# Ledger of designs, part 56: peptides against a protein of PDB entry 6FRK

Target 1, 411 residues: chain A of PDB entry 6FRK
Amino acid sequence: NEEVLNAMLKEVCTALLEADVNIKLVKQLRENVKSAIDLEEMASGLNKRKMIQHAVFKELVKLVDPGVKAWTPTKGKQNVIMFVGLQGSGKTTTCSKLAYYYQRKGWKTCLICADTFRAGAFDQLKQNATKARIPFYGSYTEMDPVIIASEGVEKFKNENFEIIIVDTSGRHKQEDSLFEEMLQVANAIQPDNIVYVMDASIGQACEAQAKAFKDKVDVASVIVTKLDGHAKGGGALSAVAATKSPIIFIGTGEHIDDFEPFKTQPFISKLLGMGDIEGLIDKVNELKLDDNEALIEKLKHGQFTLRDMYEQFQNIMKMGPFSQILGMIPGFGTDFMSKGNEQESMARLKKLMTIMDSMNDQELDSTDGAKVFSKQPGRIQRVARGSGVSTRDVQELLTQYTKFAQMVKKM

## One batch from the design tools (peptide; aimed at target 1 T334)

Design b2_p20_2_s2 (made by RFdiffusion4, then SolubleMPNN; from b2_p20_2, 15 letters changed)
Fold by OpenDDE base, seed 2:
Structure b2_p20_2_s2 (fold): chain B 411 residues (1-411), chain A 20 residues (1-20)
Amino acid sequence: as target 1 above (411 residues)
Amino acid sequence: DLKELTLLRKLLEDIEKELE
């Protein structure tokens, strides 16, 4: 039993290291899991794999919880949020995402560009802010980030803004001059929250980077970016451990809407390859798919049409990147989360929808669409010609539809 | 309870059950 446990723990440790979890945290987790597993309970015929997975899950949840309550803005007050992080971490984009998030929640939100080091930083922020209709402040002439930050914060305080986000300069290296500048800005504007933005793709470097920021500036919150890529998010655990600060949001793509509040349970489930069913449920609920009730009622009666399938494909497309949706489904691994697979999956759905756009109402609304086409094969040729596809492509669609309709009848 | 489960939720639950 101990040999089996050690073998399984080795596999889990390997998987966590491959997920960019810091080696120190993996060692600590292994020791904690080994201590939490009662070997006597394992003898009782319990699924040893499920027990180890549950123990690993619990210990990962503890690693993501710094034991510190996340700062939250106060409604009707002025809340100054300062962003810090390396260049290329997605800091500037994340400022815009956070501003847009609060604006959509009915907060009076603004952006300040205090990055004087990077040429075009203000233009980038201005472009993002203008697209999102967020008020912004910055300078093309002032080179002191302290002056820009102070003037911008004062201006927006006087205009009764509730959320005042300050973007700062990022460097490629841990330079003392950068940290001195950040400290001077922080001292001048007295932020209510300092947010460290971390790129999840830097892997094992996450701990050292996060620690360097925390040692120099009073980081109180973490935002993790680029969780849509090959980064399995293990670096987020390192950031929490190093900063002793909670993750408040995650960036899940390049779009302004690819931004969500951090949830511990879904994140750990995704990290372990268990999927994010809760996040998928939340996304499905946010879509307010009014037509879902009518579909559910049809499904209860074992009715599923080609139109119903078309509407489901539209709903999947509205949920965002298909790869991210698949990555929320248990057992659909990270290989489906690559940008290439997303575009290919989306193109495949669009192709299927284009085939269905060439179908008539009788074909779309039939309770047995495949039977309509089987009885009159000339319909397949018409649809193929109308959509510019082969008769084989139409037959493949009908085969997929038949599989879905059979699944619905078993539901 | 089934009224709030989209086809996607039920499909996910079925996939989850098949993965168990």
Scores: peptide ipSAE 0.007, ipTM 0.341, DockQ to the pose 0.031
OpenDDE base, seeds 1, 3, 4, 5: peptide ipSAE 0.016, 0.017, 0.022, 0.006; ipTM 0.413, 0.422, 0.476, 0.366; seeds 1, 3, 4, 5 fail the geometry check

Design b2_p20_2_s3 (made by RFdiffusion4, then SolubleMPNN; from b2_p20_2, 12 letters changed)
Fold by OpenDDE base, seed 4:
Structure b2_p20_2_s3 (fold): chain B 411 residues (1-411), chain A 20 residues (1-20)
Amino acid sequence: as target 1 above (411 residues)
Amino acid sequence: DLIELTKLYLEIQKIQEELS
């Protein structure tokens, strides 16, 4: 029994090390799991593998829990959130993602670019903020990040913003000058939360980097970036251990929507290669797909209209990045959808919806929409003109609808 | 492919129904 336990623990430890979990944490986990497993219970014929997996899972959950409650913004107050992290960590992108997340939840959110070190930092922030319709502040002329941060925070406090996100300079290396600048900014703006942004791809360096930031600045939250399907979540454990701060969000891609609240259970399940079924369920439930009972019932009867297709496209767009969804399903490899194909697919869906926005109710609600258009070709020309597309694009939509309707009838 | 996306959506919906 002890040999079996040791063999299984060796396999788990290897997998965790391959997942960039710090060797010290893996050793600690191994000892904690050994201490938590009753060898007598293992002898009683229980599924030894399941028991060990459960023990490992529980100990990993403890490693992700710093024992400190995550800071949360207070509604109706001015909450200043300062971002810190290395250059290339995804800090600037993450600022925009967090701002967009809160904005979508009805928070009055703004962004401040206090990164004076990186050329084009303000332009990048401005571009991201403008696309998301997030108010922003920065300077092309002021080089002191303390002044920019202070002025921006004061401005947005006076304008009663609820979420004030401050992006700071990153450096390529841990430099004392960076930490001094960060401390000066923090002292000037007195943030309610300091968020350390960490790139998951740095692997074993996560602990040392996270510690270096925590030793200089009062990091209270962690965001882990570049969790793009690769099982490199182990760095997150190192960050929590080093900062003693909770992970609050994860970045799962390049899109502004590639951002989600951190959930411990799904994360650990994913880290162990078990998939994220719970996160999938939660995400699906957040979409209120159950409100489509009427659609499901129509589909069961083989009825599928252009309106039904439109509603399905809306639901697909609400799901956000499919790469995230696929990465939640066990057995779907991370490579199933290249990032480029997903954005193109979403743009294509949006184009198809724009064509359908030029259709009338008779066309949309017909059980044989393709036949309605085939009988009266003038409808294709009308829709094409109304949507600013070619007649070919409308015909392609109708072809897609026909294929879709045929698929639904076979389901 | 839009069909694949839809299949995925429908599979997710089935999973939701099975887990509800």
Scores: peptide ipSAE 0.023, ipTM 0.552, DockQ to the pose 0.022
OpenDDE base, seeds 1, 2, 3, 5: peptide ipSAE 0.022, 0.020, 0.021, 0.019; ipTM 0.570, 0.522, 0.547, 0.514; seed 3 fails the geometry check

Design b2_p20_2_s4 (made by RFdiffusion4, then SolubleMPNN; from b2_p20_2, 10 letters changed)
Fold by OpenDDE base, seed 4:
Structure b2_p20_2_s4 (fold): chain B 411 residues (1-411), chain A 20 residues (1-20)
Amino acid sequence: as target 1 above (411 residues)
Amino acid sequence: ELEELAKLLKLIEEIRKELE
């Protein structure tokens, strides 16, 4: 029994190390799991593998829990959130993602660019903020991040903004000058929350980096980025251990919507390669995809109408970053994440839906919608005129529909 | 149910990829 336990623990430890979990944490977890497993219960014929997996899961959950409640913004107050992190951590992108997240929830949000070190930082923030329709502040002339941060925070406080996000300078390396700058900014603006942004792809360096930040600034929250890559997020455990601060959000891609609240159970499940079945179920329920029994039944029969396509477009529009949902399904690898511009795709979807809004029920509900249009080309012209598009655009839509209908017939 | 959902999700992803 002990040999079996040791063998299984070795496999788990290897998998955790391959997931960028810090070697110290893996060792600690191994000892904690050994202490938590009753060897007598393992002898009684219980599925030893399930027992070990459950024990490992529980210990990983504890490692992600810093024992400190995450800071949350207060509605109707001015909440100043300062971002800190290395250059290339995704800090600037994450500021925009967080601002957009709160804006979509009906918070009055704004962004301040206090990154004077990186060339084009303000332009990048401005571009992201403008695309998301988020108010922003920064300077092309002021080089002191303290002045920019202070002026921006004061401005947005006076304008009764509820979420004031301050992006600070990063460095390529941990430099004392960076930490002094962060301290000066923090002292000037007195943030309600300091968020450390960590790149998950840095692997074993996560602990040392997170510790270096925590030792210098009062990090109260962690955001982990680049979980869309090969990084399984084991570095997140290191960040929590080092900062003693909760992970509040994760970045799951390059798009502004590739951002989600951190959930412990799903994260640990993904880390172990178990997928996120719970999060999938939650997302399915949120989308009311289960109410599509009729669609599922049609798919089983290889039937796919233009209306069914329209409904799927509506679902895609509701789902947000679909890569997140696929990543919840066991066995769907990260390779399914299209690097596409989601915003452009959404605009295309909306255009296609607008064309379909000019179709009649006979066209929409036909099991061979393309054939209906091919038999009566006057339908294409009618739809084109009704939707204000070219006949070519309608033909392209029908071509796409035909492709999808063929895929459904093969599924 | 999960298999059917996976098929639906796969279809949605393929739709998304084609629209990108």
Scores: peptide ipSAE 0.028, ipTM 0.622, DockQ to the pose 0.102
OpenDDE base, seeds 1, 2, 3, 5: peptide ipSAE 0.031, 0.032, 0.027, 0.027; ipTM 0.642, 0.644, 0.614, 0.620; seeds 1, 2 fail the geometry check

Design b2_p20_3 (made by RFdiffusion4)
Pose (drawn by RFdiffusion4):
Structure b2_p20_3 (pose): chain A 374 residues (1-38, 47-273, 303-411), chain P 20 residues (1-20)
Amino acid sequence: NEEVLNAMLKEVCTALLEADVNIKLVKQLRENVKSAIDNKRKMIQHAVFKELVKLVDPGVKAWTPTKGKQNVIMFVGLQGSGKTTTCSKLAYYYQRKGWKTCLICADTFRAGAFDQLKQNATKARIPFYGSYTEMDPVIIASEGVEKFKNENFEIIIVDTSGRHKQEDSLFEEMLQVANAIQPDNIVYVMDASIGQACEAQAKAFKDKVDVASVIVTKLDGHAKGGGALSAVAATKSPIIFIGTGEHIDDFEPFKTQPFISKLLGQFTLRDMYEQFQNIMKMGPFSQILGMIPGFGTDFMSKGNEQESMARLKKLMTIMDSMNDQELDSTDGAKVFSKQPGRIQRVARGSGVSTRDVQELLTQYTKFAQMVKKM
Amino acid sequence: SEALVEAFERRLEALKELAE
């Protein structure tokens, strides 16, 4: 049985290693689902599913904008990850939700970058800012957020150039662009086909600049996006959106369950009964209930107080014979009144007859009356 | 059945007076 756990466990470790999941997290997840584990494919895959939900959970809720206030969003990520494409996908998303959204092109390096964001904004009917001539992104971002602030826009999305960590020049310039415009949220956009080099770059981005949200693009293809587990652990940020194509409407919010599945592949007879059950539990205590001075009108009249401390186990064989629908019903007497066929199965395996209940049903009706009167 | 109902009512009244 120890060999059936390991053959089926190394087959999921290969399923995650092929889904570009970091080898550090696969080796760690393997011994996490081995230590926490101490119709067969369901008792195993359910344990694997709960262990994955433990990893995709960063514990941090997403940053959401406030209507009637200026929300500046700054996009960061590697070269070619889809920042300019997801810039228009997000401005179009909120603009359709009713936000005064606008775009700013703070890329002064990439050829045809302002022309790219201009044509994406021209198409989606979204205001845009940038420059062919201005070579300083700190100047383009500052003079753009200033313009769209004096025009009272609620979503101001600043696009930046692609950068990698070994370029300290572009990492300083990213930090200065973030310090000039002071964004309310910084989004780390990552390609879904990224391999093992993802945790190092995503961590260096978190160190130089405060990353609060992660977007995974190019998920409409074969890439399952296992590199996102390493960006969530590195940036400490949840995934808010995913990209699912080249168009502006190929964009939707991140849901954890489908991504993990792809990455993996009035008084009743019941109340009359419980009140009784507690009066039998407090039943050997009936002599305490006759203590009160001047209250002892009677005690154990006609000896029937002894069988009121004996009927509740026989009535329990009826509850033992009851399932969770009759037991958890608001009216435990209405489930059997409509279907007196349930009065015969309660009588079979519990040894009580269907006759005994007629005297109980009269005793029930009188009890149900005096509680609605209570 | 009437004596059982009267004995049950008396128990409820005794629980109330003990709670006071």

Design b2_p20_3_s1 (made by RFdiffusion4, then SolubleMPNN; from b2_p20_3, 15 letters changed)
Fold by OpenDDE base, seed 5:
Structure b2_p20_3_s1 (fold): chain B 411 residues (1-411), chain A 20 residues (1-20)
Amino acid sequence: as target 1 above (411 residues)
Amino acid sequence: IDDEIKLYEHYLKALELLKK
């Protein structure tokens, strides 16, 4: 029984190491799991695998809980949030994502670019902020990040902003000059929260990096980025352990909406390759995809129209990155859709919808839409002109529709 | 074309999995 336990724990430990969990944490987890498992209960014929998985799950949940309540902004107050992190961590993008998140929740939100080190940092922040309609501050001429941060914070406090996000300089290395600059900025603006942004893809380096930041600045929150990659997020455990600070959000892609509040249970389930059933259910419920019962019934009857396809494309677009949804389903690995193909696929879906917006009700509601167009080729030319596309693009759409309708008939 | 088809096939499979 102990040999079987040790073998199974070895497999779990290997999988956790492959998920970028720090080797020290994996060793500690192995010891904790061994201490928590009753060998007598394992002998009684209980599903040994489920028992070990449950014990591992419980210990991982403890590792992501720093025992400290996450800071939350106070409504009607000026909340200053300072971002810190290495260059390439996704810090600047994450500032915009967090600002957009709070703006969508009805907070008066703004962004300050205090990154004077990176050429084009202010242009990047300005571009992101403008796209999201978020007020921003920065300078093209001021080189002191303390001055920019102080002036920006004062300005937005005077304008009664509730969420004031300050992006700081990222460095390529843990340079003492970076940490001194971060301390000077923090001392000048007196932030209510300091957020450390960590790239999940750095794997075993997460502990050392997170510790270096915590040793220099009072990190109170962690955001983990690039969880849409090959990184399974095990480095997040190292960040929590080193910073003793909660993960508050995760970045799941490059889009401004690829940002979600951190949930412990779904994250650990995903880390273990169990999927995120709860997050999937929540996303499905948020989308009111239960109204798709009527669609599933239509599909069961083998009826599928161009309108039904249009409505499904709308649903897919509302769901956001489909790779994220698939990555929530047990047994669908994150590798199923390559990153680059998803934005391109969404742009293609939007193009297809624009073509369908130029169709009439007879074309959209026909159970054999392709045959309607084949019988009257002048319809293809009308739709092509109406949507500003080629007749070939319309024919490609009809070919896709025919493939989908055939697939639905086989379901 | 093949990517959009795959996306939709996966969507339909996801919906079926949610209904179970």
Scores: peptide ipSAE 0.008, ipTM 0.347, DockQ to the pose 0.202
OpenDDE base, seeds 1, 2, 3, 4: peptide ipSAE 0.008, 0.007, 0.008, 0.000; ipTM 0.375, 0.351, 0.368, 0.327

Design b2_p20_3_s3 (made by RFdiffusion4, then SolubleMPNN; from b2_p20_3, 10 letters changed)
Fold by OpenDDE base, seed 1:
Structure b2_p20_3_s3 (fold): chain B 411 residues (1-411), chain A 20 residues (1-20)
Amino acid sequence: as target 1 above (411 residues)
Amino acid sequence: IDDEIEQFKHILEALKKLAE
């Protein structure tokens, strides 16, 4: 039993290391899991795998909890949020994403570009802000970030903005001059929150980088970027451990909407390949797909039609990058998040939809669509000809539909 | 909410099988 436990823990530790979880955290987790698992309870015939998975999940949840409540903006007040982070961390893009998030929630939001070091920083911020219709401030002539930040904050305070986001200069390396500039800006504007932006793709370097920022500036919040299908997100655990600050948001792509509030449970579930069902529900709810309530009601009644399946494919296609949606589905591995797999998955959905576009209302609206086709094989040939596919492709669709409809009937 | 989550889980599992 101990050998089996040690073997399973070794596999879990390997998977966590491959997910860019810091080696110290993996060691600590291994010890904590080993201490939490009663070997005597494992002898009682309980599913050893489930117990280990649960113990691992519980310990990972603890690792992402810094024990500090996240700062939240106060409605009707001026909330100054200063962003800090290395160049290439996605900081500037994240400023725009956060501004857009709050604007969509009905906050009076603005952006300040206090990055005077990078040529074109203000143009980039202006472009992003203009596209999102977010008010912005910056200078083409002022080179002191303290002056720009101070003037911008004063301007937007006087205009009664509620969310004032200040983007600062990044550097390619941890330089003392960067931290001095950040401290000067922070002292001048007196931010209510300092957000450290970290790139998850730097893997094992996340701890050292996050610590270096925390040791120099009063980081109160963390945003993790580039949690696209290639970044396994383990660096987020390192950021929390090093900064002792909560992750407040994650960036999940290049689009301005590829930004979500950090949720511990969904994130750990995704990290373990269990899927992010809550994040998918939130995305579906944000789309205001009124059709989802109607579908849920039909599913409660054990009813599922080919039309319902078609509508779900349309909804999935509307939710944005299909890879991100699939990566939220339990047991779609991170490999499904590759751009190649996204295009292939989208092409497959489009093919299925094209087949269904050649179906009639009687076929689409039947609660037993497969039986409609089985009773009249000529329907399969008609649909195949209409959609330019083989009769086999139509049969495969109907087989998949039947499997789904049977699952719904068992709900 | 729990029922909606469970129903959505089943939808996702089924969509997964369609994508396989």
Scores: peptide ipSAE 0.017, ipTM 0.362, DockQ to the pose 0.024
OpenDDE base, seeds 2, 3, 4, 5: peptide ipSAE 0.015, 0.010, 0.000, 0.006; ipTM 0.356, 0.316, 0.281, 0.310

Design b2_p20_3_s4 (made by RFdiffusion4, then SolubleMPNN; from b2_p20_3, 11 letters changed)
Fold by OpenDDE base, seed 2:
Structure b2_p20_3_s4 (fold): chain B 411 residues (1-411), chain A 20 residues (1-20)
Amino acid sequence: as target 1 above (411 residues)
Amino acid sequence: LDDLIKLYEHILEALKKLEE
């Protein structure tokens, strides 16, 4: 029994290390899991694998909980949020994402560019803010970030903004001059929250970076970026451990809406490759599937048409990147779709929809669309010509439809 | 394509669980 436990823990520890979890945290987790598992209960015929998995899950949940309540903005007050982080962490993009998040929630939100070090930083922020219709402040001539931050905060306080986000300079390396500048800005504007932005793709470097920022500035919140399917997010555990600060949001892509509040349970489930069923449900509910009651009723009766398939493809396209959806499905590893395969999969889906756009209502609304085409082969040739594809491509679509219709009949 | 089929199967299964 102890040998089996040790073997399973070794596999879990290997998977966590491959997910960029810090070696020290993995060791501590292994010890905590061993102490939490009752070996006598494991002897009584309980599924040993499920018990170990549950114990691991519970200990990972504790590692992402710093025991400190996350700061939240107060409605009707002026909340100053200062961003800190290295260059390339996604800090500037994350400022825009957070501003857009609060704006969509009905907060009076603005952005300040206090990055004087990077050429074109203000132009980049201005471009992003203008696209999102977010008010912004910055300077082309002032080189002191303290002056820019102070003037911008004062301006937006006087205009009764509720969320005032300050983007600071990043550096490529940890430099004492950067930390001194950040401290001077923080002292001048007296932020209500300091957010450390961390790139999840830096892996094992997360702990050292997060600690260096926490030792110099009063980091109270963490945002993890680049969780777009390649980064398993294990570095986030290191950031929480080093900063003793909660993760408040995650960035899941390049778009301004690829940003969500951090949820512990979904994150740990994804880290363990269990998928995010709850996040999948939330995304599916955001599609207003209530408008699809008629489709659900048809599916319950084992009815599935080419039109129903077309509508489902439209829904899938509305859900956003396939990589994000697949990463929510249990058993689809985070690596299941390389970025190259996603664009190709979306192009294939669009091609299938273009073929269906050349079908008539009789073909689309038939409960056996494949049989309609098999009885009159001239329909295949018409659709192929209308969509600019081969007759083989139409036959492949009909083969896929038949597979889906058979699955629906078995459900 | 097989991946798209699997995706659709899982979406359908998730939808079914929402109705229960």
Scores: peptide ipSAE 0.017, ipTM 0.428, DockQ to the pose 0.099
OpenDDE base, seeds 1, 3, 4, 5: peptide ipSAE 0.014, 0.016, 0.016, 0.016; ipTM 0.409, 0.412, 0.377, 0.411; seed 3 fails the geometry check

Design b2_p20_4 (made by RFdiffusion4)
Pose (drawn by RFdiffusion4):
Structure b2_p20_4 (pose): chain A 374 residues (1-38, 47-273, 303-411), chain P 20 residues (1-20)
Amino acid sequence: NEEVLNAMLKEVCTALLEADVNIKLVKQLRENVKSAIDNKRKMIQHAVFKELVKLVDPGVKAWTPTKGKQNVIMFVGLQGSGKTTTCSKLAYYYQRKGWKTCLICADTFRAGAFDQLKQNATKARIPFYGSYTEMDPVIIASEGVEKFKNENFEIIIVDTSGRHKQEDSLFEEMLQVANAIQPDNIVYVMDASIGQACEAQAKAFKDKVDVASVIVTKLDGHAKGGGALSAVAATKSPIIFIGTGEHIDDFEPFKTQPFISKLLGQFTLRDMYEQFQNIMKMGPFSQILGMIPGFGTDFMSKGNEQESMARLKKLMTIMDSMNDQELDSTDGAKVFSKQPGRIQRVARGSGVSTRDVQELLTQYTKFAQMVKKM
Amino acid sequence: EDVVEAFEKLIERIKAFEEF
C-alpha cells in the first residue's frame, strides 16, 4: 500500500512538472501531501485537491478600487508578457463597469509602443496619454496622472516598458516611475508559458517595487500556467485576472477552482422529543424538582413518572431509525404525517410498533399545544 | 391522559424550580 501511494504521487509530480510548476514546489508539495495523508481515485484526488488549494492561497485579499476617488494602477512585468495588451483589457473592463478609465503610455523604449496603446485605446473608446517625443517615463507618467487627476478620472492605468532583473538600469527607472506617480496598486503581468526562471524575476520585482496583484496572460492556449504559483509565493500577491486571447474582451477575473482543475487535469414531535430527552437526562433529578417549599403539589403521581423515565429510549430507537432529513427537519412530525410509509420502517428495525405511536401522537398533540402556548 | 397530567406537572415543577 506504500507502493500505491508513491506510484500515484510521482504521476502527479510529473503532471505539475509538465505544467511548468517550480521543481521546488513539486518536491515540497510531494512531501506535504505525504505527511498530511498519514472510488479509489477520489480518496486520492481529493487529498491532492485540498493540498493545491493550500498553495494557491496567498492569504491576501485583492486590491479593489474605490468609486469617487483617484485610483492609480501601475503595470509591471517582463519583456513581451502582455502589459500593453492587458492595459487595454483592464481599462475596458472597468469602463464597462462604469468607471471613468484612462490609459497612460510610459514606455519610452519599445518601438511602436505609444502607437500600440494609442490604437488599443482608440478602438475601445478610452482616453489615453503618452508621447512620441518624451524620452523620460517619469515625465510621461507624472504629467499624465496630473492631467487625468485634474480631469477627475477614477481608474488611471499607467503602462510601463518591459524589464528584467539583470538590468539594474531599468529596475531603478521602474522604482522612480513608481515613486513619481505613487500607484495605489502595482500589477505583475506574467506570461503563462514561463518556465523555471519565473520565481527569480517575480521575486526581484517584489523587492525593487511593491507588487500587490498578479495577472496571468496567454492562458487561452496550451499553457496551464504553473509558473503562477512561483509569482504568488514571490510577490505575496493574489491573481485577480487572467488573459485568454489577443482581443480586448479576452479577459476575466481569476477563479481558483477552475485554474487548479486545469493545472491538475413552533413546536414539533422532534422538539417534544428533545425537551423530553433533557427531562430524562434531568430525569434521575426529578427528586430535586420536588424540593421547592410549598410547590410539591404531588410527586410521581400514579407511578407514571417512572415510565416517563423509560419511554425515551424506545422513542430513541425511532430517532435511531430516522435519517438526517427527518432528524434535521424543522417539523419532524410533518415528514411522517405526509408519508405514513415512514411510520412502518421506523417500526421494523427499531422493534416498536405502529400502534404505540397513536398513543404517542395524542401525547404529542397535547405537548405541542402547551408549547405554542408557552 | 394520566401520563399527560404527569408531564404537565413535571413542566410546572421545572418552571417553579427555575424561578426559585

